# Peptides against a protein of PDB entry 3JWR: the designs that were tried, part 359

Target 1, 323 residues: chain A of PDB entry 3JWR
Amino acid sequence: TRELQSLAAAVVPSAQTLKITDFSFSDFELSDLETALCTIRMFTDLNLVQNFQMKHEVLCRWILSVKKNYRKNVAYHNWRHAFNTAQCMFAALKAGKIQNKLTDLEILALLIAALSHDLDHRGVNNSYIQRSEHPLAQLYCHSIMEHHHFDQCLMILNSPGNQILSGLSIEEYKTTLKIIKQAILATDLALYIKRRGEFFELIRKNQFNLEDPHQKELFLAMLMTACDLSAITKPWPIQQRIAELVATEFFDQGDRERKELNIEPTDLMNREKKNKIPSMQVGFIDAICLQLYEALTHVSEDCFPLLDGCRKNRQKWQALAEQ
Target 2, 298 residues: chain A of PDB entry 3JWR as posed
Amino acid sequence: TRELQSLAAAVVPSAQTLKITDFSFSDFELSDLETALCTIRMFTDLNLVQNFQMKHEVLCRWILSVKKNYRKNVAYHNWRHAFNTAQCMFAALKAGKIQNKLTDLEILALLIAALSHDLDHRGVNNSYIQRSEHPLAQLYCHSIMEHHHFDQCLMILNSPGNQILSGLSIEEYKTTLKIIKQAILATDLALYIKRRGEFFELIRKNQFNLEDPHQKELFLAMLMTACDLSAITKPWPIQQRIAELVATEFWEQGDQVGFIDFVCTQLYEALTHVSEDCFPLLDGCRKNRQKWQALAEQ

## One batch from the design tools (peptide; made by RFdiffusion4, then SolubleMPNN)

Design b2_p28_8_s1 (from b2_p28_8, 11 letters changed)
Fold by OpenDDE base, seed 2:
Structure b2_p28_8_s1 (fold): chain B 323 residues (1-323), chain A 28 residues (1-28)
Amino acid sequence: as target 1 above (323 residues)
Amino acid sequence: MAALEGMEIQRMLGEGASEEEIREWLTS
């Protein structure tokens, strides 16, 4: 395609020029082509292209295929969300110095997972999919969408000309797919809530050990969630704009719940309750985000900008909630 | 999705819901 030719022939700017190592990064001013260039830079600077013998054209095609399999009519869970999740992962690995704690296969899997974790998202949550009796709800009992996202990820990875993992051994390939699946499933907040207590307790007791395979898996899950939620850590103007996108998508779901399911939406998804957004954001930060970024900062102190950003945004949301 | 689900999670936690009840709500 013309798009592939343009991407494959383009000079990829440095990570410094693209500012993709910054935790304060914003994609708002970037074209779709520039987001793809940033993604190439992430793979290159993490040594993934070299270490796994990726062909440049295949990587370009894969990135464009991933981007194409996000829906354009979804306000938040689109390519830009996946891209920002991957950028936060890259920043956590580089600026947050987590790269030194992980294997190349784990890094490869996390970056693929971050880009792929919401593939073909429909702009509705798992609860809506279940209540609407969607065919996907018959395939999976829990984490319905996350299983679907992984299935889409596999489909793309196995598509002709998109096989970025073709340089891996059979064992490396199996390991990578296992980690990708676990990382995508970890983006289900229900699983985060279930597992986070174990992680926080290991940190609190100073018993956390990345050499333990179970604790490594747990850490990768927490890191994926931290990147998925990273909008809450962004500078206030960016945070506000992303919160508006999230609210738009949730209100669209609430409108569909009224129309299609004949149910009254929760306050979160109720367009008429938009005045509750500030207090709800404070609640979300306190219940979900703060402890995660505290624990992550304990594993790597260089991740502090995520925690600091989250704390600053809590103060901003609290001030709005008091008005 | 996580941000808004987190608000309901907080509400449930504030009302004394267990992690299992929250998981069931998020997955149901």
Scores: peptide ipSAE 0.035, ipTM 0.745, DockQ to the pose 0.426; fails the geometry check
Fold by OpenDDE base, seed 4:
Structure b2_p28_8_s1 (fold): chain B 323 residues (1-323), chain A 28 residues (1-28)
Amino acid sequence: as target 1 above (323 residues)
Amino acid sequence: MAALEGMEIQRMLGEGASEEEIREWLTS
């Protein structure tokens, strides 16, 4: 395609030029082509292209295929969300120095998972999918969308000309797919809530050990969640803009819940309760975000900008909630 | 806000639970 030719022929700027190592990164000014170039740079600078013998054209095609399989009519859970999740992962690996704690296969899996974790997202949550009796709800009882996202990820990885994992051995391929699946499934916040207590307790007791396979898996899950939620850590102008996108998508779901399911939406998804957003954001930060970024910062102190950003945004949301 | 997608959190909110009650539930 013309898009593939343009991407494959383009000079890929440095990570420094693209600012993709910055926790404060924003994609708002980037074209779709530039987001794809950033993604190539992430793979290159993590040594994934070299170590796994990725062909440049195949990587370009894969990136474009992933991007194409995000819906453009979804306000938040689109390519830009996936791209920002992957950028946060890249920043955590590089600037946060987590790269040195992980294997190349784990890094490969996490980057693929971050880019793929919301593939074909419909702008509605698992609860809506269940209540609407969508065909996907018949295939999976829990984490319905996350299973679908993984299925889409696997489909793309196996598609002709998109096989970025073709340089892996059979065992490396199996390991990578296992980690990708676990990482995508970990983006279900219900699973996060269920598992986070174990992680926090290990940190609190100073018993956290990445050499333990179970604790490694737990850490990768927590890291995925930290990147998925990283919008809450961004500089305030970026945070506000992303919160508007999230609110738009949730209100669209609430409108559909009224129309299609004949139910009154929750406050989070109720357009009429927009004034509750600041207090809900404070509650979200306190209940979900702060402890995660504290724990992540304990694993790697260089991840502190995520925690600091989250704390700053809490203060901003609190000030708005008091008005 | 995205984290409130958790089915249980949404359920609790839908049932009129306060943010404080949700926090307590999440820490219990």
Scores: peptide ipSAE 0.028, ipTM 0.651, DockQ to the pose 0.280
Fold by OpenDDE base, seed 3:
Structure b2_p28_8_s1 (fold): chain B 323 residues (1-323), chain A 28 residues (1-28)
Amino acid sequence: as target 1 above (323 residues)
Amino acid sequence: MAALEGMEIQRMLGEGASEEEIREWLTS
């Protein structure tokens, strides 16, 4: 395609030029082509292209395929969300110094997972999928959408001309897919809630050890969640704009719940309760985000900008909730 | 999953919901 030719022939700017190592990064001013260039840079600067013998054209095609398999009519869970998740992962790995704590296969898996974790997202949560009796709800009892996202990820990875993992051994490929699956499934906040207590307790007791395979898996899950939720850490103008996109998508779901399911939406999904957004954001930060970024900062102090951003945004939302 | 699901999670936590109940809500 012309798009592929343009991407494959383009000079990829440095990570410094693209600012993709910054935790404060924003994609708002980037074209789709520039987001793809950023993604190439992430793979390159993490040594994934070299270490796994990726063909440049195949990587370009894969990126464009991933981007194409996000829906444009979804307000938040689109390519830009996946791209921002991957950028946060890249920043956490590079600027946050987490790269030095992980294997190349883990890094490869995390980056693929971050880009793929919401593939074909429909702008509705697992609860809606279940309540609507969608065919996917018959295939999976838990983490319905996350299983679907992984299935989409696997489909793309196996598609002709998109096989970025073709340079891996059979064992490396199996390991990578396992980690990708676990990482995508970890973006189910229900699984985060279930598992976070163990992670926080290990940190609190100073018993956290990445050499333990179970703790490694737990950390990768927490890191995925930290990147997935990273919008809450962004500079206030960026965070506020993203929160509006999230609210739009949730209100669209609430409208569908009323229309399609004849259900009164929760306050979160109810556009008539927009005035509750600030207080709900404070609550979300307190219940979900703060402890995660605190724990992540304990694993790597260089991740502090995520925690600091989260704290600053909590203050901003609290001030709005008091108005 | 987006920040807004976390808001309902927070509400549920504030109301004394267990992690399992929250998980069920997120997955139901």
Scores: peptide ipSAE 0.035, ipTM 0.745, DockQ to the pose 0.444; fails the geometry check
Fold by OpenDDE base, seed 5:
Structure b2_p28_8_s1 (fold): chain B 323 residues (1-323), chain A 28 residues (1-28)
Amino acid sequence: as target 1 above (323 residues)
Amino acid sequence: MAALEGMEIQRMLGEGASEEEIREWLTS
C-alpha cells in the first residue's frame, strides 16, 4: 500500500526528537504516520529489531496492521489509546529504567501487548458484552474483551508479511506469546483488583523479588495496568482532554444501554450525570491509581513522574468537585 | 479498560463490595 511504502521509506526520527521517552508525552499533534514512526523507534531503541532480526518492512506492515484493527468510530479505545499505552511502556522501560530489570523477550512481549491490548475494541465494556448476549460472551466467561484482543493480536502476528516474531526460536516464540497473553489479560481491571493486593504486600514487606518467576509475572501485569491507565498521570490539559474522550465513550455506552437493553446506566455512563465526573475521577484515583504508581515508584524511583502526575491531577479533579 | 470503570469500582468498594463481587460486576 501507499501507506506502507511511505512508512518503510521514511527516516525514523530519534526518540529525543519524538519525545517518546517523556512521561508527559502527548500524541494529539501527531499524524497517524508519525505515530507509526514513533512505534518503529520504540522497537529499535529497545534493541528488539536487532536482537530478534526483524525485517524493517515486516515491522512496518505489522504496525499498520495493528493500527487498522482499531476502530475509528470509538472515542477512546482506539489506536491512539494503544499507542499511548505503548509509549508509556517505552518511557517506563527507558526513563523509568525498568528495561534493566527485564529480559529482551519480556520487553518484546510487553511492547507488542501494549500496542495490541485493545484490538477491535467496540467502545463497550465486558458487562455490556455479557448483558447484550454477544457471541463473544459465549466463548469466554471472564475477561471477554481481553481474550478477544489477544485473539486479534495472534491473528495479526500470524498473518502473511506481519510475522515480526519469525526470527525467534520455537521456545522463544512460545514464551513471548505466553507473556503477551498474560499482559493483555492483565488489562482487565477485575484481574488487577484481584491481584494488586499480593503485589502491594510484597512491596510493603520489602519481599519483592523479580528473580522469582511468579513475582515477575505479577510485576508485568501491574506494569501493563500502570501503562494502560497512564492517561491519569498526564499534564492536566492532556488529562482533561482524555477524560472527555473516556466520558464520551461511556456516555455512548449508556445511551445504548437505555436504547438496546432498556437498562438505566450507572452514573459513570449516564450523560445526565456529567457533573459527577470530577468526584468520580477523584474516587478512581484513590481506589485504583495512587497505590499502583506508588508501588511502581518503589520498584523504580525513576517512575516517580507517573505518581507525581497522578497526585497533581487528583488535586485538579478535587478542586472541580468542590465547585 | 477505561479509567472510568475504576470509579464504579471505588463506589462498590465504598459500599463494602468484595473484590470478587467487583470482579463479577466488571465481567458481567
Scores: peptide ipSAE 0.034, ipTM 0.745, DockQ to the pose 0.413; fails the geometry check

Design b2_p28_8_s2 (from b2_p28_8, 12 letters changed)
Fold by OpenDDE base, seed 4:
Structure b2_p28_8_s2 (fold): chain B 323 residues (1-323), chain A 28 residues (1-28)
Amino acid sequence: as target 1 above (323 residues)
Amino acid sequence: MAALEGMEIQKMLGAGASEEEIKKRITS
């Protein structure tokens, strides 16, 4: 395609020029081509292209295929969300110094998972999928969308000309797919709530050890969640704009819940209760986000900008809730 | 029982549900 030719021929700017190591990064000013160039830079600077012998054209095709399999008519859960999740992962690995704590296969898996974790998202949650009796609800009992996202990820990875993992051994390939699956499934906040207590307790007791395979898996899950939720850590103007996209998508679901399911939406998805957004954001930060970024900062102090951003945004949302 | 989705967790939190109530619903 013309898009592939343009991407494959383009000079890829440095990570410094692209600012993709910054926790404060915003994609709002970037074209789709520039987001793809940023993605190439992430793979290159993590040594994934070299270590796994990726062909440049294959990587370009894969990135464009992933981007194409996000829906453009979804307000938040689109390519830009996946791209921002991957950028936060890259920043956590580089600026947050987590790269040195992980294997190349784990890094490869996390970056692929971050880019792929919401593939073909429909702008509705699993609860809507279940209540609407959608065909996907017949395939999976829980984490319906996350299973679908992984299936889409696997389909793309196995598609002709998109096989970025062709340089891996059979064992490396199996390991990578296992980690990708676990990482995508970990973006279900229900799983986060189930597992976070174990992680926080290990941190609190100073018993956290990344050499333990179970604790490694737990950490990768927490890191994925931290990147997926990273919009809450962004500078306030960016946070506000992303919150508007989230609210738009949630209100669209709420409108569909009324029309298609004949149910009253919850406050989060109720357009008529938009004035509750600030207080709901404070509650979300307190219940879900703060402890995660505190624990992550304990694992690597260089991740502090995520915690600091989350705290600052809590203050801003609290001030709006008091108005 | 279908695990509470992250968005449902957010909804429950927005409705003033405690973490204990959420955990109970996720583990049931």
Scores: peptide ipSAE 0.055, ipTM 0.763, DockQ to the pose 0.291; fails the geometry check
Fold by OpenDDE base, seed 2:
Structure b2_p28_8_s2 (fold): chain B 323 residues (1-323), chain A 28 residues (1-28)
Amino acid sequence: as target 1 above (323 residues)
Amino acid sequence: MAALEGMEIQKMLGAGASEEEIKKRITS
């Protein structure tokens, strides 16, 4: 395609020029082409292209295929969300120095997972999918959408001309797919809540050890969640804008719940309750986000900007909730 | 049982539910 030719022939700017190592990064001013260039730079600077012998054209095609399989009519869970998740992962690996704690296969899996974790998202949550009796709800009992996202990820990876993992051995390939699946499934906040207590307790007791395979898996899950939620850490103008996108998508779901399911939406998804957004954001930060970024900062102190950003945004939302 | 969604979990946490109580509801 013309798009592929343009991407494959383009000069890829440095990570410094693209500012993709910054925790304060914003994609708002970037074109789709520039987001793809940023993604190429992430793979290159993590040594993934070299270490796994990726062909440049195949990587370009894969990136474009991933981007194409996000819906354009979804306000938040689109390509830009996946791209921002991957950028936060890249920043955490580089600036946050987490790269030094992980294997190349784990890094490869995490980056693919971050880009793929919401593929074909419909702008509705698992509860809506279940209550609407969608065919996907018959395939999976829990984490319905996350299983679907992984299935889409696997489909793309196996598609002709998109096989970025062709340089891996059979064992490396199996390992990578396992980690990708676990990482995508970890973005279900229900699973996060189920598992986070074990992680926080290990940190609290100074018993956290990445050499333990179970603890490694747990850490990768927590890191994925930290990147997925990273909008809450962004500078206030960026945070506000993303919160508007999230609210738009949730209100669209709430409108559909009324119309299609004859259900009164929860306050979060109720357009009439938009004045509750600031207080709900404070509650979200306190209940979900703060402890995660505290624990992540304990694992790597260079991740402090995420925690600091989260704390600053809590203050901003609290001030709005008091008005 | 339908796994409690992240937002319902948030609401439970905001209402003072323990993490253990939430885990029970997620696994039920």
Scores: peptide ipSAE 0.029, ipTM 0.734, DockQ to the pose 0.228; fails the geometry check
Fold by OpenDDE base, seed 1:
Structure b2_p28_8_s2 (fold): chain B 323 residues (1-323), chain A 28 residues (1-28)
Amino acid sequence: as target 1 above (323 residues)
Amino acid sequence: MAALEGMEIQKMLGAGASEEEIKKRITS
């Protein structure tokens, strides 16, 4: 395609020029081509292209295939969300120095998972899919969409001309797919809430050990969630704009719940309750976000900008809730 | 016991539930 030819022939700017090592990064001013160039730079600077012998054209095709499998008519859970999740992962690995704590296979899996974790997202949550009696709800009992996202990820990875993992051994391939699956499933907040207590207790007791395979898996899950939720850590003007996109998508779901399911939406999904957004954001930060970024900062102090950003945004949302 | 679905967590957050209340419901 013309898009593939343009991407494959383009000079890829440095990570410094693209500012993709910054936790304060914003994609709002970037074209789709520039987001693809940033993604190539992430793979290159993490040594993944060299270590796993990726062909440049195959990587370019894979990136464009991933981007194409996000819906354009979804307000928040689109390519830009996946791209921002991957950028936060890249920043946490580089600027946050987490790269030195992980294997190359774990890094490869996390970057693929971050880009792929919401593939074919429909702008509705698992409960909507279940209540609408969608065929996917018959295949999976929980984490319905996250299983679907992984299935889409696997389909793309196995598609002709998109096989970025062709340089891996059979054992490396199996290991990578296992980690990708676990990382995508970890983005279900229900699984996060179920598992986070073990992680926080290990940190609190100073017993956290990345050499333990179970604790490693737990850490990768927490890191994925931290990147997926990273919009809450952004500078206030960026956070406000992203919160508007999230609210738009949630209100669209609430409108569909009224129309298609004949139910009253929750306050979070209710367009008439938009004045509660600030207080709900404070509750979300306190219940879900703060302890995660505190624990992540304990594992690597260089991740502090995520915690600091989250704290600053809590103050801003609290001030709006008091008005 | 059915794992608290992500939507139920969102519902509890939207209703102003504390982390302690969410934990209690997950463990019940």
Scores: peptide ipSAE 0.034, ipTM 0.737, DockQ to the pose 0.217; fails the geometry check
Fold by OpenDDE base, seed 5:
Structure b2_p28_8_s2 (fold): chain B 323 residues (1-323), chain A 28 residues (1-28)
Amino acid sequence: as target 1 above (323 residues)
Amino acid sequence: MAALEGMEIQKMLGAGASEEEIKKRITS
C-alpha cells in the first residue's frame, strides 16, 4: 500500500526528536504516520529489531496492521490510546530504567502487548458485552474483551507479512506469546484489583524480587496497568483532554445502554451526571492509581514523574470537584 | 458471575465502596 511504502521509506527520527522518552509525551499533534514512526523508534531503541532480526518492512506492516485493527469511531479506546500506552511503556523502560531489570523477550512482549492490548475495542466495557449477549460473552466468562484483544493480537502476528516474531526460536516464540497474553489480560482492572495487594505487600515488606518468576509475572502485570492508566499522569491540559475522550466514550455507551438494553446507565456512563466527573476522577486516582505509581516508583525511582503527575492531577480534579 | 469491570470498580469507588468490598465482589 502507499501507506506502507511511505512508512518504510521514511527516515525514523531519534527518540529525542520524537520526545518518546518523556513521561509528559502527548500524541495530539502527531499524524498517524508520525505515530508509526515513533513506534518503529521504540522497537529500534529497545534493540528489539536487532536482537530478534526483524525485517523493517515486516515491522512497518505489522504496525500498520495493528493501527488498522483499532476502530476509528471509538472516542478513547483507539489506536492513539494503544500508542500512548506503548509510549509510556517505552518511557518507563528507558527513562524509568526498567529496561535493565527485564529480559529482551519480556521487553518485546510488553511492547507488543501495549500496542495490542485494546485491539478491536468497540467503545463498550465487558459488562455491556455481557448484558448485550454478544457472542464473545459466550466464549469467555471473565476479561471478555481482553481475551478478544489477545486473539486479535495473535491473528495479526500470524498474518502473512506481519510476522515480526519470525526470528525467534520456537521456545522464545512460546515464551513471548505467553507474556503477551498475560500482559493483555492484566489490563483488566478487575484482575489488577485482585493481584495488586500481593505486589504492594512485597514492596512494603521489602521482599520484592524480580528474580522470582512469580514476582516477575506480577510486576509485568502491574507495569502494564501503570502504562494503560498513564493518561492520569500526564500534564493537566493533556489529562483533561483525555478525560473528555474517556467521558465521551462512556456517555456513548450509556446512551446505547438506554437505547439498546433499556437500562439506566451508571453515573460514570450517564451523560446527565457529567458534573460528577471531577469527583469520580479523584476517587479513581485514590482507589486505583496512586498506590500503583507509588509502588512502581519504589521499584524504580526514575518512574517518579508518573507518581508526581498523578498527584498533581488529583489536586486539579479535587479543585474542580469543590466548585 | 461476570468479573466486576474496572469501570464498575471505579463506580463502586465513586459510590464510597471500600477496597475490601470490591475485592469481595471480584472474588465471589
Scores: peptide ipSAE 0.051, ipTM 0.767, DockQ to the pose 0.282; fails the geometry check

